# Designs tried in a protein design run: peptides against a protein of PDB entry 8YR4. Part 42

Target 1, 309 residues: chain A of PDB entry 8YR4
Amino acid sequence: PRGSPALQLVVLICLGLMGLERALNVLVPIFYRNIVNLLTEKAPWNSLAWTVTSYVFLKFLQGGGTGSTGFVSNLRTFLWIRVQQFTSRRVELLIFSHLHELSLRWHLGRRTGEVLRIADRGTSSVTGLLSYLVFNVIPTLADIIIGIIYFSMFFNAWFGLIVFLCMSLYLTLTIVVTEWRTKFRRAMNTQENATRARAVDSLLNFETVKYYNAESYEVERYREAIIKYQGLEWKSSASLVLLNQTQNLVIGLGLLAGSLLCAYFVTEQKLQVGDYVLFGTYIIQLYMPLNWFGTYYRMIQTNFIDMEN

## One batch from the design tools (peptide; made by RFdiffusion4, then SolubleMPNN)

Design b1_p11_8_s1 (from b1_p11_8, 4 letters changed)
Fold by OpenDDE base, seed 3:
Structure b1_p11_8_s1 (fold): chain B 309 residues (1-309), chain A 11 residues (1-11)
Amino acid sequence: as target 1 above (309 residues)
Amino acid sequence: FPITTEVVLPD
């Protein structure tokens, strides 16, 4: 934000907290590994208790692997409220200024309520897009890259390759299937709007419908519109299940390949039992935000279309 | 496994 050094400092603090979240995503699995190794070695209670307490504290800071429920994420979200409000207000004022620069002919052709709705959609679209990019997409991609580097350096290049191939395939299939399903969602939304518009029109013309005793006819037309909507909704929902199942299969194959490789290296005494637990824990942590990636991609794509209009 | 919840964008 240009012009407020206080808001610039808040942005820098939020970026620092985002960096801390990335560090926690690596440290939490490491501490969990260390607990498993200490339990296996029958280490003294004092060392174990300290490591467990440290792990629980780090897990409290990180949250449940979703990134959204941890103390650091909550603190970031809290501090970001002022930046979001500043950005929203700036976009809103830019849109409002632009609306006042538009020709009288443009304003005479549109109802004031429609103009306000366009302004609100524009503001929410820009602010939403930026928030999803900065807080969800970029951090998730960063965590994947950090994960690949970590596994490549501290395990073996084969683990880094498995994670790379798994995550690349996951992201690619998520995009491709999400683009494929977008047509079904658009068709569903168009039919929903048409069904709603028909219901509103029938209710606004209630006196005319009643005058002609056409209530049964309007109900049947509404029923046909609902059935048509439900046929499109089913296609949208079924395509979502297919996306989720495809994602689950890709992660399952990556987890299988990596877990088998890790188990093999543990049998060869090249890795410890804790390293097997670390791998599984880390992959699950990477998987949790990736479940939302298709949603974020769709939201970004919708918000881009809403900015072009 | 958390099902990919479609966050309904608030309109």
Scores: peptide ipSAE 0.023, ipTM 0.674, DockQ to the pose 0.431; fails the geometry check
Fold by OpenDDE base, seed 1:
Structure b1_p11_8_s1 (fold): chain B 309 residues (1-309), chain A 11 residues (1-11)
Amino acid sequence: as target 1 above (309 residues)
Amino acid sequence: FPITTEVVLPD
């Protein structure tokens, strides 16, 4: 943010907290490995209790699920409120100034309420896009790269290759299937808007419909529009189930291949039992944010189209 | 497993 050194410092602190989240994503599985190894070696209670307490503290900082519930993520979200407000206000003022520079013909052809709705959609679209890129897309890609490097350096190179192939196939299929689904979603949204416009037009002409006793005809025309909408909605929803099942299959195959290879190396005494638990825990941690990647890609694609209009 | 909840951004 140009002009406020305080907001620049808050952005630097938020970037530092994002780096800390990436470090926690590596440290939490390592400490969990160390607990399993200390339990297998029958280590003294004092060493085990310190490692368990340290793991629980790191897990409190990291959180669980989508990473949105950890102490570090909550602190980042809290500090980011002021930066979001500054960015939103700046985009809103840029859109508002641009609307005032547009020709009088553009304003005479549109209702003031439609112009405000375009301005609000444009502001929400740009600020949402930037938030998803910085806080969800870039961190998820960084965690994948860190995971590949970690498994390639501290495990055998075969583990890094399995993670690379699994995540590359997952991302590629997510993009390709999401682009295919976007056609069904656009058709659904167009039919939803047409069905809503027809209902509004019928209700605005209520007196004319009453005068001609055309109520049953308008209801049947609305029913046909709903049936056509539901046929497009079913295609959108069925394509989402297909995407989720394809994603689940790719991660399941990657987890199977890596878990079998890890189990084999544990039987050969090249790895410890804790290393098997680390691999499974780390792959599950990578998978949780990737479930949202199709949603982020769609939001990015929609927001780019809404900025070109 | 979080189903890809299509966060329908309210239009």
Scores: peptide ipSAE 0.021, ipTM 0.647, DockQ to the pose 0.362
Fold by OpenDDE base, seed 5:
Structure b1_p11_8_s1 (fold): chain B 309 residues (1-309), chain A 11 residues (1-11)
Amino acid sequence: as target 1 above (309 residues)
Amino acid sequence: FPITTEVVLPD
């Protein structure tokens, strides 16, 4: 944000907190590994209690992923409120200024309520896109890269390759299936708008419908439009289940391959039991934000289309 | 098997 050094400092603090979240995503599995190793070795209670307390504290800072927000993410979200408000106001003022620069012909052809709705959608689209890119997409990609590097350095290179192949296939299939399902969602939205328009037209012509005793006819036409909508909704929802199942299969195969390889190296005494647990917990941590990736892609795609219109 | 997180789009 240009012009406020206080908001610039808040942005820098938020970026620092994002870096801390990335460090916590690596440290939490490491401390969990250490607990499992200490339990296996029957270590003294003092060492175990300190490691458990440290793990729980780090887990409080990290949170539980998509279902629970950690302290660091909550603090980041809290600090970001003022930056979001500044950005939203700046975009809104730019859109409003641009609307005043548009020709009288453009304004005469449009209802004022439609112009305001376009402005509000434009503002929410830009601010939403920026927030999803900075706080969800980029961090998720960073966590994948950090994961590949970590497993390649501290485990055998085969683990880094499994994570790379699994995540690359996951992302590729997520994009491809999301693009495919976007057609079904567009068809659903078009039919929803047509069904809504028919209901509005029937209600605006209420006197004419009453005059002809056509209430049963209008209800049947509305029922047919709802059935047609529900047929398209089912295709959209079924395509989402197919996406989620495809994602689950890819992660399941990656988890299977990596878990078998971990188990093998534990039997060969090259890895400890804690390293098996670390791999499983780290893959699950990478998986949690990736479930939302198809949504972020869809939102990005929708918001780009809404900015071009 | 992970629970299907329905993507609640924030409006």
Scores: peptide ipSAE 0.021, ipTM 0.658, DockQ to the pose 0.522
Fold by OpenDDE base, seed 2:
Structure b1_p11_8_s1 (fold): chain B 309 residues (1-309), chain A 11 residues (1-11)
Amino acid sequence: as target 1 above (309 residues)
Amino acid sequence: FPITTEVVLPD
């Protein structure tokens, strides 16, 4: 934000908090490992109690891995409200100024309500896209990279490879299946709009429909439009289930391969029982934000298309 | 488990 040093400081604090979230995503599994190892060794209660208390405090700061429930994420979101409002207002004023610079012929050919709707969509699309990129997509990709580095440095290189292959395959399949699903979603939305338009036209012509006793005919046409919509809705919903199952299978295979390898190395006394628990916990932690990745990708695509129009 | 709730962006 140019012109407000206070808002610039808030942006820097928010970036610092994002860095802290990345550190917490590594520390929480490590502390959980340490608890499991201390429990296995039957360590003194004082050491265990300190480690558990520290873990619970770190887990409170991190939250449930959905990104929105942790204290640090909530504090970031709270501080970001003023930055978002400043950015939104700036984009809105730029769009509004640009609309006033357009030719009288452009304004005479459009209803004022359509012009305002274009301005609101443009502002929402820009601010939404920036928020999804900065606060959801980039952090998720960073957490994956940090995870691969962590497993490659502190575990055997095979664990880093399993995480790399699992996450790369997950992301690739999520993109490919989401792009495939976009066709079904567009067809569904087009048919929904056509069904709504027919209902509006029938209601606007209510007197004519009554004059010709055509109510049964209009109801039957509306039923046919609903059946056609539901056929497209089923394809959209079934394709979503297919995406989710594909994602679950990829994570399940990665978790299986890595868990078997962990168990093997624990039997060889190369790893501790806590390291097995760490691997499972860390993979599940990486998986939780990835469930939203298809939604973020779709929203980013929609917002780009809405900005080009 | 958050099912990928399609946040139906209101069109």
Scores: peptide ipSAE 0.021, ipTM 0.648, DockQ to the pose 0.348

Design b1_p11_8_s2 (from b1_p11_8, 3 letters changed)
Fold by OpenDDE base, seed 2:
Structure b1_p11_8_s2 (fold): chain B 309 residues (1-309), chain A 11 residues (1-11)
Amino acid sequence: as target 1 above (309 residues)
Amino acid sequence: FPVTDEVELPD
């Protein structure tokens, strides 16, 4: 943010916290591995208790999956509120000043409520797109890259290859299936808007409908529009289930291949039992944010189109 | 399991 050194410092702190989240995503599985190894070796209680306490503290900082935000992510979100408000206000003032520079003919052709709606959509689209890119998409891609590097350096190169192929296939299929689903969603939204418009027109012409005793006819037309909408809604919802199942199958195959390879290397005494648990935990940890990747991709695509209009 | 609830952005 130009002009506020305090907000610049907050941005730097937020970037530092994002780096800390990436470090926690590597450390938490490592500490969990160490607990499993110490339990297997029947290590002294003092060593085990220290490692468990350290793990729980790191897990509190990291948080859980999509329903449990960690302390670091909550602190980042809290500090970012002022930066977001500054950015939103700046975009809003830029849009407002641009609207005042537009020709009188443009203003006379539009209702004030439509102009305000365009300004609000423009502000929300820019700020939303930036937030999804910086806080969801980029961190998720960074965690995948860090995971591939970690498995390639500390495990056999075959594990890095399995994670690379699994995540690349997952991302590619998520994009391709999401783009395919966008057609069904657009058709659903168009039919929803047409059904709503027909209901509004029927209600605005209520006196005319009563005069002709056409109430049963309007109800039947509305029912037909609802049935047509539900046919499109079913296609949208079924395509979402197909996306989720495809994602689950890709992760399941990657988890199977990697878990079998881990088990084999544990039987050869090249890896410890904790390394098997680490692999499974780390893959599940990478999978949790990826469930939302299709949603983020769609939101970015929608907000980008809304910003161009 | 987080169902990817399509957070419908409010239109």
Scores: peptide ipSAE 0.020, ipTM 0.657, DockQ to the pose 0.321
Fold by OpenDDE base, seed 1:
Structure b1_p11_8_s2 (fold): chain B 309 residues (1-309), chain A 11 residues (1-11)
Amino acid sequence: as target 1 above (309 residues)
Amino acid sequence: FPVTDEVELPD
């Protein structure tokens, strides 16, 4: 943000907190490994209690699930409110100034309420897109790269290759299936808008419909439009289930291959029991944010198309 | 597992 040194400092702190989240994603599995190894070795209670307390503290900072519930994520979100408000206001003022530069012919062809709705949608789309790119897409890609490097350096190179192939296949299939689904979603949204427009037009012409006693005819035409919409909605929903199942199969195969390889290296005494638990825990941590990647990709595509119109 | 919730952006 140009002009406010306070907001520049907040952006730097938020970037530092994002770096801390990436460090926690590596440290939490390492501390969990160390607990399992200390339990296996029957280590003294004092060493175990300190390692467990440190793990629980790191887990409180990291949180769980989509990463949205951790202390570091909540602190980042809290500090980012002022930066988001500054960015939103700047985009709103740019859209508003651009609308005032547009020809009188453009304004006479549109209702003022439609123009405001386009401005609000444009601001929300740009601000949302930037937030998803910076806080969800880039961190998820960074966690994958850090994971590949970590497993390649501290495990055998085969573990880094399994993670690389699994995540590359997952991302590729997510993109390809999401692009295929986008056709069904666009057809659904077009039919929803047409069904809504027909309902509004029929209700605005209520007096004419009543004069001709055409109520039953309008209800039947509305029913046909709903049935056509539901046929497109079913294709959209069924394609989402197919995407989720494909994603689950790819992660399941990666987890199976890596878990079998870990178990083999533990039997050969090249790895400890804790290293098996680390691999499974780390892969699950990578998988949780990746479930939303198809949604982010769709949102990126929709927002780019809405900015070109 | 969080299902890919179609977070519909408010159109």
Scores: peptide ipSAE 0.021, ipTM 0.668, DockQ to the pose 0.344; fails the geometry check
Fold by OpenDDE base, seed 5:
Structure b1_p11_8_s2 (fold): chain B 309 residues (1-309), chain A 11 residues (1-11)
Amino acid sequence: as target 1 above (309 residues)
Amino acid sequence: FPVTDEVELPD
């Protein structure tokens, strides 16, 4: 943000907090491993209690994933409110100034409510895109890369390859299936708008409908439009279940391959029992934000289309 | 695996 050194400092603090979240994503599984190893070794209570307390504190800072926000994420979100408001206001003023530069012919051909709706959508689309890219997409990709590096350095190259192949396949299938689903969603939204338009037109022509006693006919036409909508909604929802099941299968196969390899190395005494638990915990932790990747991709795609219009 | 519903984040 040009013009406020205070907001620039807040952005730097938010970036620092994002870096801290990445560090916590590595540290939490490590401390959980250490607890499991200390329990297996029957370590003294003082060492165990300190490690458990440290783990719980780190877990409080990290949070529990998509359903529970950690302290660091909450602090980042709180600090970002002022930056978001500044960015939104700046985009809104840029759109408003651009609308005033447009020709009188452009304004005379459009309803004021449509122009305002375009401006609001444009502002929401730009600010939403930036937020999703910076806070969801980039961090998720960073966590995958950090995971590949971590497993390649501290376990074996085979673990890094399993994570790489699993995540690459997951991301590729998520993109491809989401792009395929977007066609069904567009068809659903078009039919929803057509169904709403028919309901509005019927209600605006209420006197004519009453004059002809055509209420039953209009209700039947509306029912047919709803049935057609529900047929498209079912395709959209079924395609979502297919996406989620495909994602679950890819992660399940990656978890199976890596867990079998971990178990094998534990039996050979090359890894400890805690390392098996670390791998499973870390893969599940990577999986949680990836469930939303299809949603982020769709939102990015819709917002780009809304900006081109 | 809990299928996290793609909660459409409110637009």
Scores: peptide ipSAE 0.023, ipTM 0.671, DockQ to the pose 0.558; fails the geometry check
Fold by OpenDDE base, seed 3:
Structure b1_p11_8_s2 (fold): chain B 309 residues (1-309), chain A 11 residues (1-11)
Amino acid sequence: as target 1 above (309 residues)
Amino acid sequence: FPVTDEVELPD
């Protein structure tokens, strides 16, 4: 937003809030650890109550670790509305100006409604892509890096390695399975559009269908189109279940390896009971945004393809 | 856990 210092300030505040979300993702598990340690040590009520109150306050700011429902995230989203509107309007005006620079021959070959739909899709795709990159993808990758650094510095280097291997494998498998799945989703959407178009055409030609007594034939053709659609829908849905199950297995293996290692170090008195709880809590917090990573990757990929067309 | 793919692509 080069033209408005106020919007530049809002962007800087939003970036600051994003940094605060990253700090909260580290602090919330630490405070939860401290509660468990204080409970284990039978610490005085005043210290426990203060730590619990601080934890609940930090958890209110964080909003469950998804980064979507916390006070900080809501404030960021609220402030970003003005920036998004400015960016959208600027992209829309650039597209509109470019459309006016296009040849009369290009405009005569297209319906005005189609041109407006292309412009609106282009604007939505650019603004959506930017929002997903900045608010979901980059923060999630940052949280993973921060997690690896945290576990490598404050735990044994083995914990940092487990988190690194688990998250790298998770991301790689998510991308590979999402790309494989995108084939089935595209086939489904194409068949859905074809089935819908056939239904609309049959209903618009109702008089002709009645004149030929072809109602049973049109119903059977529609049934065949539905069966073909449902066969593709099943492949799409089954591939989604496979993705989710693969993701759960990778996180389960990482959680198992790290939890066993943490339990071992607690038995050797190298770590406290609270550190076991911290590890489990932190891994779950890293996992929760990663569930959507395949969706974000697909949306980014689709929006890039739509911008090239 | 939220299921990964409920975000419908805007067609």
Scores: peptide ipSAE 0.023, ipTM 0.678, DockQ to the pose 0.391; fails the geometry check

Design b1_p11_8_s3 (from b1_p11_8, 6 letters changed)
Fold by OpenDDE base, seed 4:
Structure b1_p11_8_s3 (fold): chain B 309 residues (1-309), chain A 11 residues (1-11)
Amino acid sequence: as target 1 above (309 residues)
Amino acid sequence: LPITDEIELPD
């Protein structure tokens, strides 16, 4: 943000915290591995207790997937509130100034509620887009790359290849199915708006509907609009289930291939039991944010299209 | 967690 060195420092701190989250995503599985190995070796209690305490502290900083935000993520989100508010206010003022520069003919041709809706959408879209790109998409891609590098360096090249193929296939299918799903969602939203508009129009014309005893006719037209909406909603929801199931299948196959390979290398004494647990833990950690990747991709596409309009 | 439609920014 130009003009506030304090907000620039907050952005740098947030970027530093994002780097710390990436480090934690590697360290937490490593410490969990070390606990399993120390338990297997029957290590002295003092060494085990320090490693467990360190693991729990790192896990508190990291959090537990999408449902529990870690301390670092919460601190980042807290610090980002001021940056978001500054960005929102700047975008809102830019949209508002641009609306005032538009011709009187443009304003007379549009309902005030539509103009306000365009302003609110534009502000939300830009601020949301930047937040999702910076805090969700880029970090998730970084964690995948870090994971591939980590497994390639500290395990065998085969593990790095499995993670690469699994994540590449996952991302590709997520994009393709999300683009396909976006058509159903747009159709659903269009029909929702049309159904809402019919309900509002019928209620605004209440006196006329009463005068003609047309209540049954308006109810039937509204019912037909709801049935049409529900048919589109079902396609949207069914396509989401298909996306989630496809994602789950790809991760399941990657987890199966990698866990079998880990188990094999453990039987050959090339890897320890903790390395098997590390692989499973790390893949699950990569999977948790990837479940939202389709949503983020859709939001990015929608927000880009809404910015072009 | 499955992708939930709830986190959609209101269009």
Scores: peptide ipSAE 0.023, ipTM 0.689, DockQ to the pose 0.274; fails the geometry check
Fold by OpenDDE base, seed 1:
Structure b1_p11_8_s3 (fold): chain B 309 residues (1-309), chain A 11 residues (1-11)
Amino acid sequence: as target 1 above (309 residues)
Amino acid sequence: LPITDEIELPD
């Protein structure tokens, strides 16, 4: 943000908090490993109680699931409100200034309410895209890279290779299936808009429909449009289930291969029982944000196309 | 597990 040193400091603090979230994603599984190892060794209660208390505190900072409920994520979201408002206002003023530079012929061809709706959509799309890139896409890719490095350095190189192959296959299939699904979603949205436009036109011409006693004909035409929409909606929804199932299979195969390899090394006394629990916990932590990656890719692709039009 | 909910950006 040019011109406000206070907002620049808030951006630096938010970037520091994002770095802290990445550190917590590594530390939480390590502390959970240490608890399992201390329980296996029958360590004294004082060391166990300190490690459990430290783990629960780190887990409170990290949060669970989507990472959106942790103390660090909530503090980041709170501090980011002012930066988002500054960015939104700057984009809105830029769009508004550009609309005033457009020819009178462009404005005479459009209703003022349509122009405002285009401006609001453009502002929301740009600010949403930037927030998803910075807070969801980049952190998820960083967590994958940190995971590959961690498993390659502290485990055998085979664990780093399993995580690399699993995540690369997951991302590739997510992109390919999401691009395939985008065709069905565009067809659905086009038919939804056509069905809505037909309903609005029929209701605006209500007096003419009453004069010709054509209510049954208009209802049947609307029913045919709904049936055509539902056929496209079913293809969109069925393709989403196929994406989710494909993602679940890839992660299931990666978890199976890595868990079997961990169990084998624990039986050979090369790894501890805690290392098996660490691997499973860390893979589940990587998987939770990846469920949204197809949604983020689609939003990025849609918003770029909407900015070119 | 959050299903890949189509976060419909408000169109």
Scores: peptide ipSAE 0.025, ipTM 0.696, DockQ to the pose 0.348; fails the geometry check
Fold by OpenDDE base, seed 5:
Structure b1_p11_8_s3 (fold): chain B 309 residues (1-309), chain A 11 residues (1-11)
Amino acid sequence: as target 1 above (309 residues)
Amino acid sequence: LPITDEIELPD
């Protein structure tokens, strides 16, 4: 934000907090590993209690992933409110100024309520898209890269390869299946709009419907439109389950391969029991934000299409 | 299973 040094400082603090979240994503599994190793070694209570307390504190800062926001994420979200408001207002003013530059012919052909709805959707789409890219997509990709580097450096190169192949396949299948699903969602939305339009037209023509005693006919037409909508909704929902199951299968195969390899290295005394727990914890932690990646991709695709129109 | 609730961005 070029106009306020205070907002620039807030953006820098938010970027610093995003970096801290990435560090916590590595540290939390490491501390959990250390607890398991200390328990296995029957370490003294003082060392164990300190490590457990440190782990719980780090976990409070990190949060529980998609279902629970950590302190750092909450602080980032709180600080970002003012930046979002500034950005939204700036985009809204740019759209409003552009609407005033448009020809009188463009304004005469459109209802004022439609123009405002386009402006509001445009503002929401740009600000939402930017927020999802910066706070969800980029961090998730960064966590994957950090994970690959971490496993390649501190474990055997085979672990880094398993994570790389698993995440690459996961992302690729998520994109491909999401693009395929977008067709079903568009068909569903088109039929929803058509069903809503029929209901509105029937209600606007209420006097005519009453005059002809056609209430039963209009109800049956509405029922047919609902059945057609539900057939498309089922395809959309079933395709979502297929996406989720495909994602679960890819992660399950990666977890199986990596867990077997880790167990093998533990039996050879090359790794500790805590390293097995670290691998499983870290993979599950990478999986949590990736469940939303299809949603982010769809939102990106929808918002780009809505900006081109 | 995280239902990828399509967090429809609030319009």
Scores: peptide ipSAE 0.023, ipTM 0.688, DockQ to the pose 0.305
Fold by OpenDDE base, seed 2:
Structure b1_p11_8_s3 (fold): chain B 309 residues (1-309), chain A 11 residues (1-11)
Amino acid sequence: as target 1 above (309 residues)
Amino acid sequence: LPITDEIELPD
């Protein structure tokens, strides 16, 4: 944000908090491993209680999953409100200024409400896209890279390879299947809009429909349009289930391969029981944000197309 | 587990 040193400081603090989230994503599994090892060794209560308390505190800072935002994420979101408002207002003013520079013929050919809707969509698209890129996509990719590095350095190189292969296959299949699904979603949305337009047109012409006693005919046409919509909705929903199941299978195979390899190395006394628990916990932790990756990818594509128009 | 499509941006 140019012109406000306070907002620049807030951006730097938010970036620092994002770095702290990345550190927590590594530390939380490590502390959980240490608890499991201390429990296995029957360590003294004082050491165990300190490690558990530290883990719970780190877990409170991190949060967990899509439903529980951690303290650090909430603090980042809170501080970012003013930066978002500044960015939105700047985009709104740029769009509004540009609209006033357009020719009188352009304004006479469009309703003022349509122009305002274009301005609002443009602002929402830009600000939404930036927020998803900075706070969801980039951090998720960073966590994957950090995970691969961690497993390659502190485990055997084979674990880093399994995580790399699993996450690369997951991301690739998520993109490919999401692009394939976009056809079904577009067809569904087009048919929904057509069905809605027909219902509105029939209701606007209700006097004419009543005059010709055509109510049963209009109801039957509407039923046929709904059946056609539901056939497209089923394809969209079934393709989503297929995406989610494909994602689950890829993660399941990666978890299986890595867990078997970890169990083997624990049997050979090269790894501890806590390292087995760490691997499973870390893979699940990487998986939770990735469930939204297809949605973020679709939103990015839609918003990019809407910005080019 | 949240299904990927529940965050529909309003069209």
Scores: peptide ipSAE 0.026, ipTM 0.702, DockQ to the pose 0.318

